# Designs tried in a protein design run: peptides against a protein of PDB entry 8PQO. Part 31

Target 1, 252 residues: chain A of PDB entry 8PQO
Amino acid sequence: VLLKEYRVILPVSVDEYQVGQLYSVAEASKNETGGGEGVEVLVNEPYEKDGEKGQYTHKIYHLQSKVPTFVRMLAPEGALNIHEKAWNAYPYCRTVITNEYMKEDFLIKIETWHKPDLGTQENVHKLEPEAWKHVEAVYIDIADRSQVLSKDYKAEEDPAKFKSIKTGRGPLGPNWKQELVNQKDCPYMCAYKLVTVKFKWWGLQNKVENFIHKQERRLFTNFHRQLFCWLDKWVDLTMDDIRRMEEETKRQ

## One batch from the design tools (peptide; made by RFdiffusion4, then SolubleMPNN)

Design b1_p11_1_s2 (from b1_p11_1, 8 letters changed)
Fold by OpenDDE base, seed 5:
Structure b1_p11_1_s2 (fold): chain B 252 residues (1-252), chain A 11 residues (1-11)
Amino acid sequence: as target 1 above (252 residues)
Amino acid sequence: MKELEYSLAGT
């Protein structure tokens, strides 16, 4: 098991982020040709548990068409079916990813708190001290180009070049986080993403767990760079606007 | 895969 807490600082408010996140997910999904193929939504309903209220979703990702033929031919039954269970109780979210074949030997859990701070809180997920001791805190700087793979880099998604016309935020210089403390008119938040990865196959555990973390970090970095650079597209939208957009997309 | 990735990023 490998645990890391990714801390993503953004020059947006917690309330703004709720809209921006949903917009950016929808936008990114549209940009993926054939991305919806092989996705089965089993459950999408409101939930209430232990004082937590939100939306619960259960999706299956069928990867048979997404892998080479030889992989598909060799894959055991259920090996290419991934289950995603998500509880969205913003500002708290939880996602659990499992595989039908691996069962208890495979788990990816992502728990996120969105807080109006600069990533300074320790153990925001309230882990036991012994468990927290084994968590690596990883800061993601959306303005740092060195954290972006060359193949992922796009100038139009570079926070160091983008300036929001509607809000005046950006571009983000090398010391933008330090400067933000002195800017009373600019909101900020941190997404604390605790990622738990378990892959219980002897000889491959560390390699696969580290690989998955590397992919998650890459995803979080690119996504939040996009979210910020798309600020002018979503900052004036309301949650009702987002809901309407989602309904319209379902009708297409 | 990208949809899954962004879904994860959005949670």
Scores: peptide ipSAE 0.052, ipTM 0.791, DockQ to the pose 0.796
Fold by OpenDDE base, seed 1:
Structure b1_p11_1_s2 (fold): chain B 252 residues (1-252), chain A 11 residues (1-11)
Amino acid sequence: as target 1 above (252 residues)
Amino acid sequence: MKELEYSLAGT
């Protein structure tokens, strides 16, 4: 098991981020080919549990069409079905990813708290001390180009170049996080993303767990760079606007 | 959230 807490600081409020995240997910999905292929939504309903209230979703990603034919032919039953269970109780979210074939031997869990701070809280997910000492805290700086792969880099998605016309935020210089404290009119938040990766196959555990973390970090970095650079597209939208957009997308 | 969907589409 490999645990890392990714802390993503953004010059947006917690309330703004709720809209921005949903918009950016929708936009990114539109830009990618085949975004809806092989996705089965089993459950999409409100939930209340242990004082937590939000929306629960259960999706199955069928990967049969996403792998080479020879892999599909040799894959064990259930090996190409990925289950995603998500509890969205913003500002808290939890996603659990499992595989039918691997069962208890495979788990990706992503737990996120969105807080109006600069990533200074320790153990925001309230882990036991023994567990917390094994968690690596990883700060993602969306303005740091060195954290972006060359193949992923786009100038229009570079926070160091972008300036929001609507809010006046950006561009983000090398010391932008420190400067936020002195900018009374600029809100800020941190997404604390605790990622737990479990892959219990002898000889492959460390390799796969590290690989998954590398991919998650890459995803978080690119996504939040996009989210910020798309600020002018979503900052004036309401949650009702987002819901309407989602409904329209489902009908297409 | 569409975490996995985004991840799979982006890779």
Scores: peptide ipSAE 0.048, ipTM 0.779, DockQ to the pose 0.202
Fold by OpenDDE base, seed 2:
Structure b1_p11_1_s2 (fold): chain B 252 residues (1-252), chain A 11 residues (1-11)
Amino acid sequence: as target 1 above (252 residues)
Amino acid sequence: MKELEYSLAGT
């Protein structure tokens, strides 16, 4: 098991982020070829449990069409079915990813708290001390180009180049986080994303777990760079606007 | 997988 807590600091408020996150997910989905292909939505309903209230989704990603034929032919039954269970109780979110074949031997859990701070809270997910001491805190700087793979880089999604017309935020220079503390008119937040990866396979555990974390970090980095650079597109939207957009996307 | 990636990013 490998645990890391990714802390993504953004020059937006927690309330703004709720809109921006949903918008950016929707926008990114539109830009992907074959969106929704092989995705089965089993459940999408409100939930309430232990004081947590939000939206629960259960999706199955059927990857058979996403892999070469020879892989599909050799794959064990259920190996290409990924289950995603997500509890969205913003500002808290939880996603659990499992595989039908691996069962208990595979788990990706992503638990996120969105807090109006600069990533200074320790153990925001309230782990036991013994568990917390094994968690690596990883700060993601959306303005740091060195954290972006060349193949992922787009100038229009570079926070170091972007200037929001509507809010005046950006561009984010090398010391933007330090400067942000002195900018009382600019809101900020941190997404604390605790990622738990378990892959029990002799000889491959560390390799796969580290690989998955690398992919998650890459994903979080790119996504939040987009989210910020798309600020002018979503900052004036309401949650009702987002819901309408989601419905329109579903019909496509 | 791409959709999954963005879904994960948004949760």
Scores: peptide ipSAE 0.050, ipTM 0.787, DockQ to the pose 0.792
Fold by OpenDDE base, seed 4:
Structure b1_p11_1_s2 (fold): chain B 252 residues (1-252), chain A 11 residues (1-11)
Amino acid sequence: as target 1 above (252 residues)
Amino acid sequence: MKELEYSLAGT
């Protein structure tokens, strides 16, 4: 098991982020080819449990069409079906990813708290002390180009170049986080993303777990760079606007 | 949060 807490600091408020996240997810999905392919939504309903209230989704990602034919032919039954269970109780979110074949031997859990701070809280997910000792905190700086793979880099998604016309935020210089403290009118938040990865196969555990973390970090980095650079597109949207957009997308 | 969906779409 490998645990890392990714802390993504953004010059947006927690409330703004709720809109921005949903918009950016939708936009990113739209911009990618094959979006939604092989995705089966089993459940999409509100939930209330243990004082947590939000939206629960259960999706199956059928990867059969996403892998080479020889992999599909050799893959054990269920190996190419990924289950994603997500509890969205913003500002808290939890996603659990499992595989039918691997069962308990495979787990990706992503638990996110969105807090109006600069990523300074320790153990925001309230892990046991012994467990917390094993968590590596990883700061993602959306303005740091060195954290972006060259193949992922887009100038229009570079926070170091982007300036929001609507809000005046950006561009984010090398010391933007430090400077943010002095900008009383600029909100900020941190997404604390605790990622638990378990791949319980002897000899491959560390390699696969590290690989998955690398992919998650990449995803978080790119996503939040987009989110910020799309600020002018979503900052004036309401949650009702987002809901309408989601409904329109579902109809397509 | 369409974490996996975003990841898969981006591959």
Scores: peptide ipSAE 0.047, ipTM 0.780, DockQ to the pose 0.193

Design b1_p11_1_s3 (from b1_p11_1, 8 letters changed)
Fold by OpenDDE base, seed 4:
Structure b1_p11_1_s3 (fold): chain B 252 residues (1-252), chain A 11 residues (1-11)
Amino acid sequence: as target 1 above (252 residues)
Amino acid sequence: MKELLYSLAGT
């Protein structure tokens, strides 16, 4: 098991982020070819449990069409079905990813707290001390180009170049986080993303777990760069606007 | 990557 807590600082408020996240997910999804192909939504309902209230989703990602034929032919039953269970109780979110074939031998859990701080809280997810000491804190700087793979880099998604017309935020220079504390009118938040990866196959555990973390980090980095650079597109939207957009997307 | 985007938002 490999645990890392990714801390993504953004010059947006927690409330703004709720809109921005949903918008950016939708936008990013549109930019991907294939749309919702291979995604089966089993459950999408409100939930209330143990004082947590939000939206629960259970999706299956059928990867059969996304892998080479020979992989599909050799893959055991259920190996290419990924289950995603998500509890969205913003500002807290939890996602659990499992695989039918690997069962308990495979787990990706992503637990996120969105806090109005600069990523300074320790153990925001309230892990046991013994567990917490094994968590690596990883800061993602959306303005740091060196954290972006060259193949992922787009100038229009570079926070170091972007200037929000609507808010005046950006561009984010090398010391933007330090400067942010002196900008009383600029909100900020941190997404604390505790990622737990378990791949319990002897000899491959560390390799696969590290690989998955690398992919998650890549995703978080790119996504939040987009989210910020799309600020002018979503900052004036309300949650009702987002809901309408989602409904429209579902109809397509 | 697309699948992972869904996991980010729980949408």
Scores: peptide ipSAE 0.049, ipTM 0.786, DockQ to the pose 0.387; fails the geometry check
Fold by OpenDDE base, seed 1:
Structure b1_p11_1_s3 (fold): chain B 252 residues (1-252), chain A 11 residues (1-11)
Amino acid sequence: as target 1 above (252 residues)
Amino acid sequence: MKELLYSLAGT
């Protein structure tokens, strides 16, 4: 098991981020080909548990069409089905990813708290002390180009170049996080993303767990760079606007 | 990557 807490600091408010995240997911999904194929939504309903209230989703990603024929033919039953269970109780979110074949031997859990701070809270997910001491805190700086793979880099998605016309935020210089403290009119937040990866196969555990973390970090970095650089597209939208956009997309 | 984006949003 490998645990890392990714802390993503953004010059947006917690309330703004709720809109921006949903918009950016929708926008990014449009730019990616092959979206929606092999995705089965089993459950999409409100939930209330232990004082937590939000939306619960259960999706199955069927990968049969996404792998070569010979892999599909040799794959054990359930090996190509990934289950995603998500509890969205913003500003808290939890996603659990499992596989039918691997069962208890495979887990990706992503737990996120969105807080109006600069990533200074320790153990925001309230882990036991013994567990917390094994968590690596990883700061993602969306302005740091060195954290972006060359193949992923786009100038129009570079926070160090972008300036929001609507808000005046950006460009983000090397010391942008420190400068936020002095900018009374610029809100800020941190997404604390505790990622738990378990891959319990002998000889492959460390390799796969590290690989998954590398992919998650890459995803978080690129996504939040986009979210910020798309600020002018979503900052004036409301949650009702987002809901309408989602409904319109479902009808297409 | 697209599937993971949905996980991030909880949507």
Scores: peptide ipSAE 0.048, ipTM 0.784, DockQ to the pose 0.391
Fold by OpenDDE base, seed 5:
Structure b1_p11_1_s3 (fold): chain B 252 residues (1-252), chain A 11 residues (1-11)
Amino acid sequence: as target 1 above (252 residues)
Amino acid sequence: MKELLYSLAGT
C-alpha cells in the first residue's frame, strides 16, 4: 500500500472551484473522442450517511475495446472491468476504484478535502498517527512547467502565461503563492487529495503502485492547469448553469 | 482511461 497526499493550491475560492471542477471535467471529457464508449452508469443517486450528504455514483468502465486484441484475448474474466464508486459531498469527495478480477488485491482510493488555505493543514483527513506518518505530502504547483511532461504541455493551458480577463488573476509567476498571501482581493484554496493505492501482487506491488501514483499526479497537474486557464469560461456560471449544461449534454 | 482519470480528478 502506498499513500500520498497531493496538495493543489489554486487562486480560486472553494465556492468557485465547485463550479470550475464540474465544468472542467465536462470539458475535458468532450475533448476525449470515444471516451464515452464502454462506460456503464449503474447508480446515480443522492445519499446520506453519518451526517455526510451528497451524490453517489457507481460506474463500470469496460476496457475490452480500449486494449490491444492480444491483451483482450489473454485477460482473465473481469480483468478489463473497472468499477468506480464515488461519493460527492463537496467540499468533501471520495472515489474508490476496484477491479472485478483482482478483488481485494487492487484498490485506488481518492479522498479530497477542499479548504480555503494554502495547503498548510496537516492530516486534514484525520488519519491515525501511525498511518499519517507514512503519508508523503506532495505539492503540485500549477505554474511550474517542470512538473509537466513535454507531451502534455500546451501554451493555452499554461498558468504562467494565462491572464483572466474577468477576474484579473494570473499570470502566475514563480512566487505566485507567496505573493497571494499579500493580495487581499484574490481568493485561494487547496485541494487535499489523499490517494491510497493497493496492488498486492508479489513482485509487482511497488512498481504498479508507484506507476499509478505517477499517473494520478500527472492527471491532477494537467487538470488543474486546465481548470485555472479556463477560468473565464466558468467563473460566471452558477451551479444551476452547470446542471442545465449536464442535462443538455445528456440529450445529445 | 483518460476520461476515467478526469472523472477521478473531478471528485
Scores: peptide ipSAE 0.047, ipTM 0.780, DockQ to the pose 0.754
Fold by OpenDDE base, seed 2:
Structure b1_p11_1_s3 (fold): chain B 252 residues (1-252), chain A 11 residues (1-11)
Amino acid sequence: as target 1 above (252 residues)
Amino acid sequence: MKELLYSLAGT
């Protein structure tokens, strides 16, 4: 098991982020071919449990069409079906990824708290001390180009170049996070993303767990760079606007 | 795969 807490600091408020996140997901989905292919939504309903209220989704990702034929032919039953269970109770979110074949031997859990701070809270997910000591805190700086793969880099999605016309935020210089403290007019937040990866397979555990974390970090980095650089597109949108966009995306 | 990744981001 490999645990890392990714802390993504953004010059937006927690309330703004809710809109921006949903917008950016929708926008990113439009930019991808084959969006929704092989995705089965089993459940999409409100939930209430232990004082937590939000939206619960259960999706199955059927990867049969996403792998080469020979892989599909050799794959054990259920190996290409990934289950995603998500509890969205913003500002808290939890996603649990499992595989039918691996069962208890495979887990990706992503728990996110969105807090109006600069990533200074320790153990925001309230882990036991013994567990917390094994968590690596990883700060993602959306302005740091060195954290972006060359193949992922786009100038129009570079926070170090982007200037929001509507808000005046950006560009984000090397010391932008430190400067936020002195900018009373600029809100900020941190997404604390605790990622738990378990891949219990002898000889491959460390390789796969580290690989998954690498992909998650890459995803979080690129996504939040987009989110910020698209600020002028979503900052004036309402949740109703977002819901409409989501419905339109589902139709495509 | 891309859909899965973005869904994993917490949405």
Scores: peptide ipSAE 0.046, ipTM 0.776, DockQ to the pose 0.618

Design b1_p11_1_s4 (from b1_p11_1, 7 letters changed)
Fold by OpenDDE base, seed 5:
Structure b1_p11_1_s4 (fold): chain B 252 residues (1-252), chain A 11 residues (1-11)
Amino acid sequence: as target 1 above (252 residues)
Amino acid sequence: SKELLYQLAGT
């Protein structure tokens, strides 16, 4: 098991982020042609548990068409079916990813708290001290180009170049986080993303767990760079606007 | 897929 807490600081409010996140997910999904194929939504309903209220979703991703033929031919039954269970109780979210074949030997859990701070809280997910001791805190700086792979880099998604016309935020310089503390008119938040990865196959555990974390970090970095650079597209939208957009997308 | 990862990021 490998645990890391990714802390993503953004020059947006927690309330703004709720809209921006949903917009950016939808936009990114549209940009991925064929990504919706093989997705089965089993459950989509409100939930209430332990004082937490939100939306619960259960999806299956069928990857048979997404892998090479030889992989599909060699894959055991259920090996290419991934289950995603998600609890969205913003500002708290939890996602659990499992595989039918691997069963208890495979788990990806992503738990996120969105807080109006600069990533300074320790153990925001309230882990036991012994468990927290094993968590690596990883800061993601959306303005730091060195954290972005060359193949992922796009100038139009570079926070160091982007300036929001609607809000005046950006571009983000090397010391933007320190400067933000002195700017009373600019909101900020941190997404604390605790990622738990378990892959219990002898000889491959560390390699696969580290690989998955590397992919998650890459995803979080690119996604939040996009989210910020798309600020002018979503900052004036309401949650009702987002819901309408989602409904319209379902009708297409 | 990239979309799957984005869905994860959105939650």
Scores: peptide ipSAE 0.048, ipTM 0.780, DockQ to the pose 0.740
Fold by OpenDDE base, seed 1:
Structure b1_p11_1_s4 (fold): chain B 252 residues (1-252), chain A 11 residues (1-11)
Amino acid sequence: as target 1 above (252 residues)
Amino acid sequence: SKELLYQLAGT
């Protein structure tokens, strides 16, 4: 098991981020090739549990069409079905990813708290001390180009170049996080993303767990760079606007 | 990936 807490600081409020995240997911999804092929939504309902209230979703990603034919032919039953269970109680979110074939031997869990701070809280997910000492805290700086792969870099998605016309935020210089404290009119938040990866196969555990973390970090970095650089597109939208856009997309 | 984007949204 490999645990890392990714802390993503953004010059947006927690309330703004709720809109921006949903917009950016929708926008990024449109830019990706393919639609909802191989995605089955089993459950999408409100939930209340242990004082937590939000939306619960259960999706299955069928990967049969996403792998070569020979892999599909040789794959054990359930090996190409990925289950995603998500509890969205913003500003808290939890996602659990499992596989039918691997059962308890495979787990990706992503728990996120969105807080109006600069990533200074320790153990925001309230782990036991023994567990917390094994968690690596990883700060993602969306303005740091060195954290972006050359193949992923786009000038129009570079926070160091972008300036929001609507809000006046940006560009983000090397010391932008420190400067936020002195900017009374600029809100800020941190997404604390505790990522737990378990791949319990002898000889492959460390390799796969590290690989998954690398991919998650890459995703978080690129996504939040986009989210910030798209600020002018979503900052004036409401949650109702987002819901309408989602409904329209589902009908297409 | 698109699948991971769905995870991020929690939708």
Scores: peptide ipSAE 0.049, ipTM 0.780, DockQ to the pose 0.376
Fold by OpenDDE base, seed 2:
Structure b1_p11_1_s4 (fold): chain B 252 residues (1-252), chain A 11 residues (1-11)
Amino acid sequence: as target 1 above (252 residues)
Amino acid sequence: SKELLYQLAGT
């Protein structure tokens, strides 16, 4: 098991982020080839549990069409079915990813708290001390180009170049986080993303777990760079606007 | 993983 807590600091409020996240997810999905293909939505309903209230989704990603024929033919039953269970109770979110074949031997859990701070809270997910000591805190700086793969880099999604017309935020210079503390008119937040990866396979555990974390970090980095650079597109939207957009997209 | 995260928001 490999645990890391990714802390993404953004010059937006927690309330703004709720809109921005949903917008950016929708926008990013449009840009991805094969989005929604092989996705089965089993459950999509409100939930209330242990004082947590939000939306629960259970999806199955059928990857059979996304792998070469020979892989599909050799894959054990259930090996290409990924289950995603998600509890969205913003500002808290939890996602659990499992595989039918691997069962208890495979787990990706992503738990996120969105807090109006600069990533200074320790153990925001309230782990036991013994567990917390094994968690690596990883700060993602959306303005740091060195954290972005060359193949992922786009100038129009570079926070170091972007200037929001509507809010005046950006561009984010090398010391933007330090400067933000002195800018009382600019809101900020941190997404604390605790990622738990378990892959029990002899000889491959560390390799796969580290690989998955690398991919998650890459994803978080790119996504939040986009979210910020798309600020002018979503900052004036309401949650009702987002809901309407989602419904319109569903009808297409 | 990338696709999964982009689908996380319930859409």
Scores: peptide ipSAE 0.045, ipTM 0.770, DockQ to the pose 0.311
Fold by OpenDDE base, seed 4:
Structure b1_p11_1_s4 (fold): chain B 252 residues (1-252), chain A 11 residues (1-11)
Amino acid sequence: as target 1 above (252 residues)
Amino acid sequence: SKELLYQLAGT
């Protein structure tokens, strides 16, 4: 098991982020070829549990069409079906990813708290002390180009170049986080993403777990760069606007 | 891709 807590600081409020996240997810999905292909939504309903209230989704990602034929032919039954259970109780979110074949031997859990701070809280997910000792805190700086793979880099998604016309935020210089403290009118937040990866396979555990974390970090980095650079597109949207957009997308 | 999976999860 490998645990890392990714802390993504953004010059947006927690409330703004709720809109921005949903918008950016939708937009990013549109930009991906084959978006939604092989996705089966089993459950999408409100939930209330242990004082947590939000939306629960259970999706199956059927990867059969997304892998080479030889992989599909050799893959054990259920190996190419990924189950995603998500509890969205913003500002808290939890996603659990499992695989039918691997069962308990494979787990990706992503738990996110969105807090109006600069990533200074320790153990925001309230892990046991012994467990917390094993968590690496990883700060993602959306303005740091060195954290972006060259193949992922887009100038239009570079926070170091972007300036929001609507809000005046950006561009984010090398010391933007420090400067943010002095900008009383600029909101900020941190997404604390505790990622738990378990791949119980002798000899490959560490390799696969590290690989998955690398991919998650990459995803978080790119996504939040987009989110910020798309600020002018979503900052004036309401949650109702987002809901309408989601409904429209579902109809397509 | 895994990245797509996570993005799709947010919808």
Scores: peptide ipSAE 0.046, ipTM 0.769, DockQ to the pose 0.336

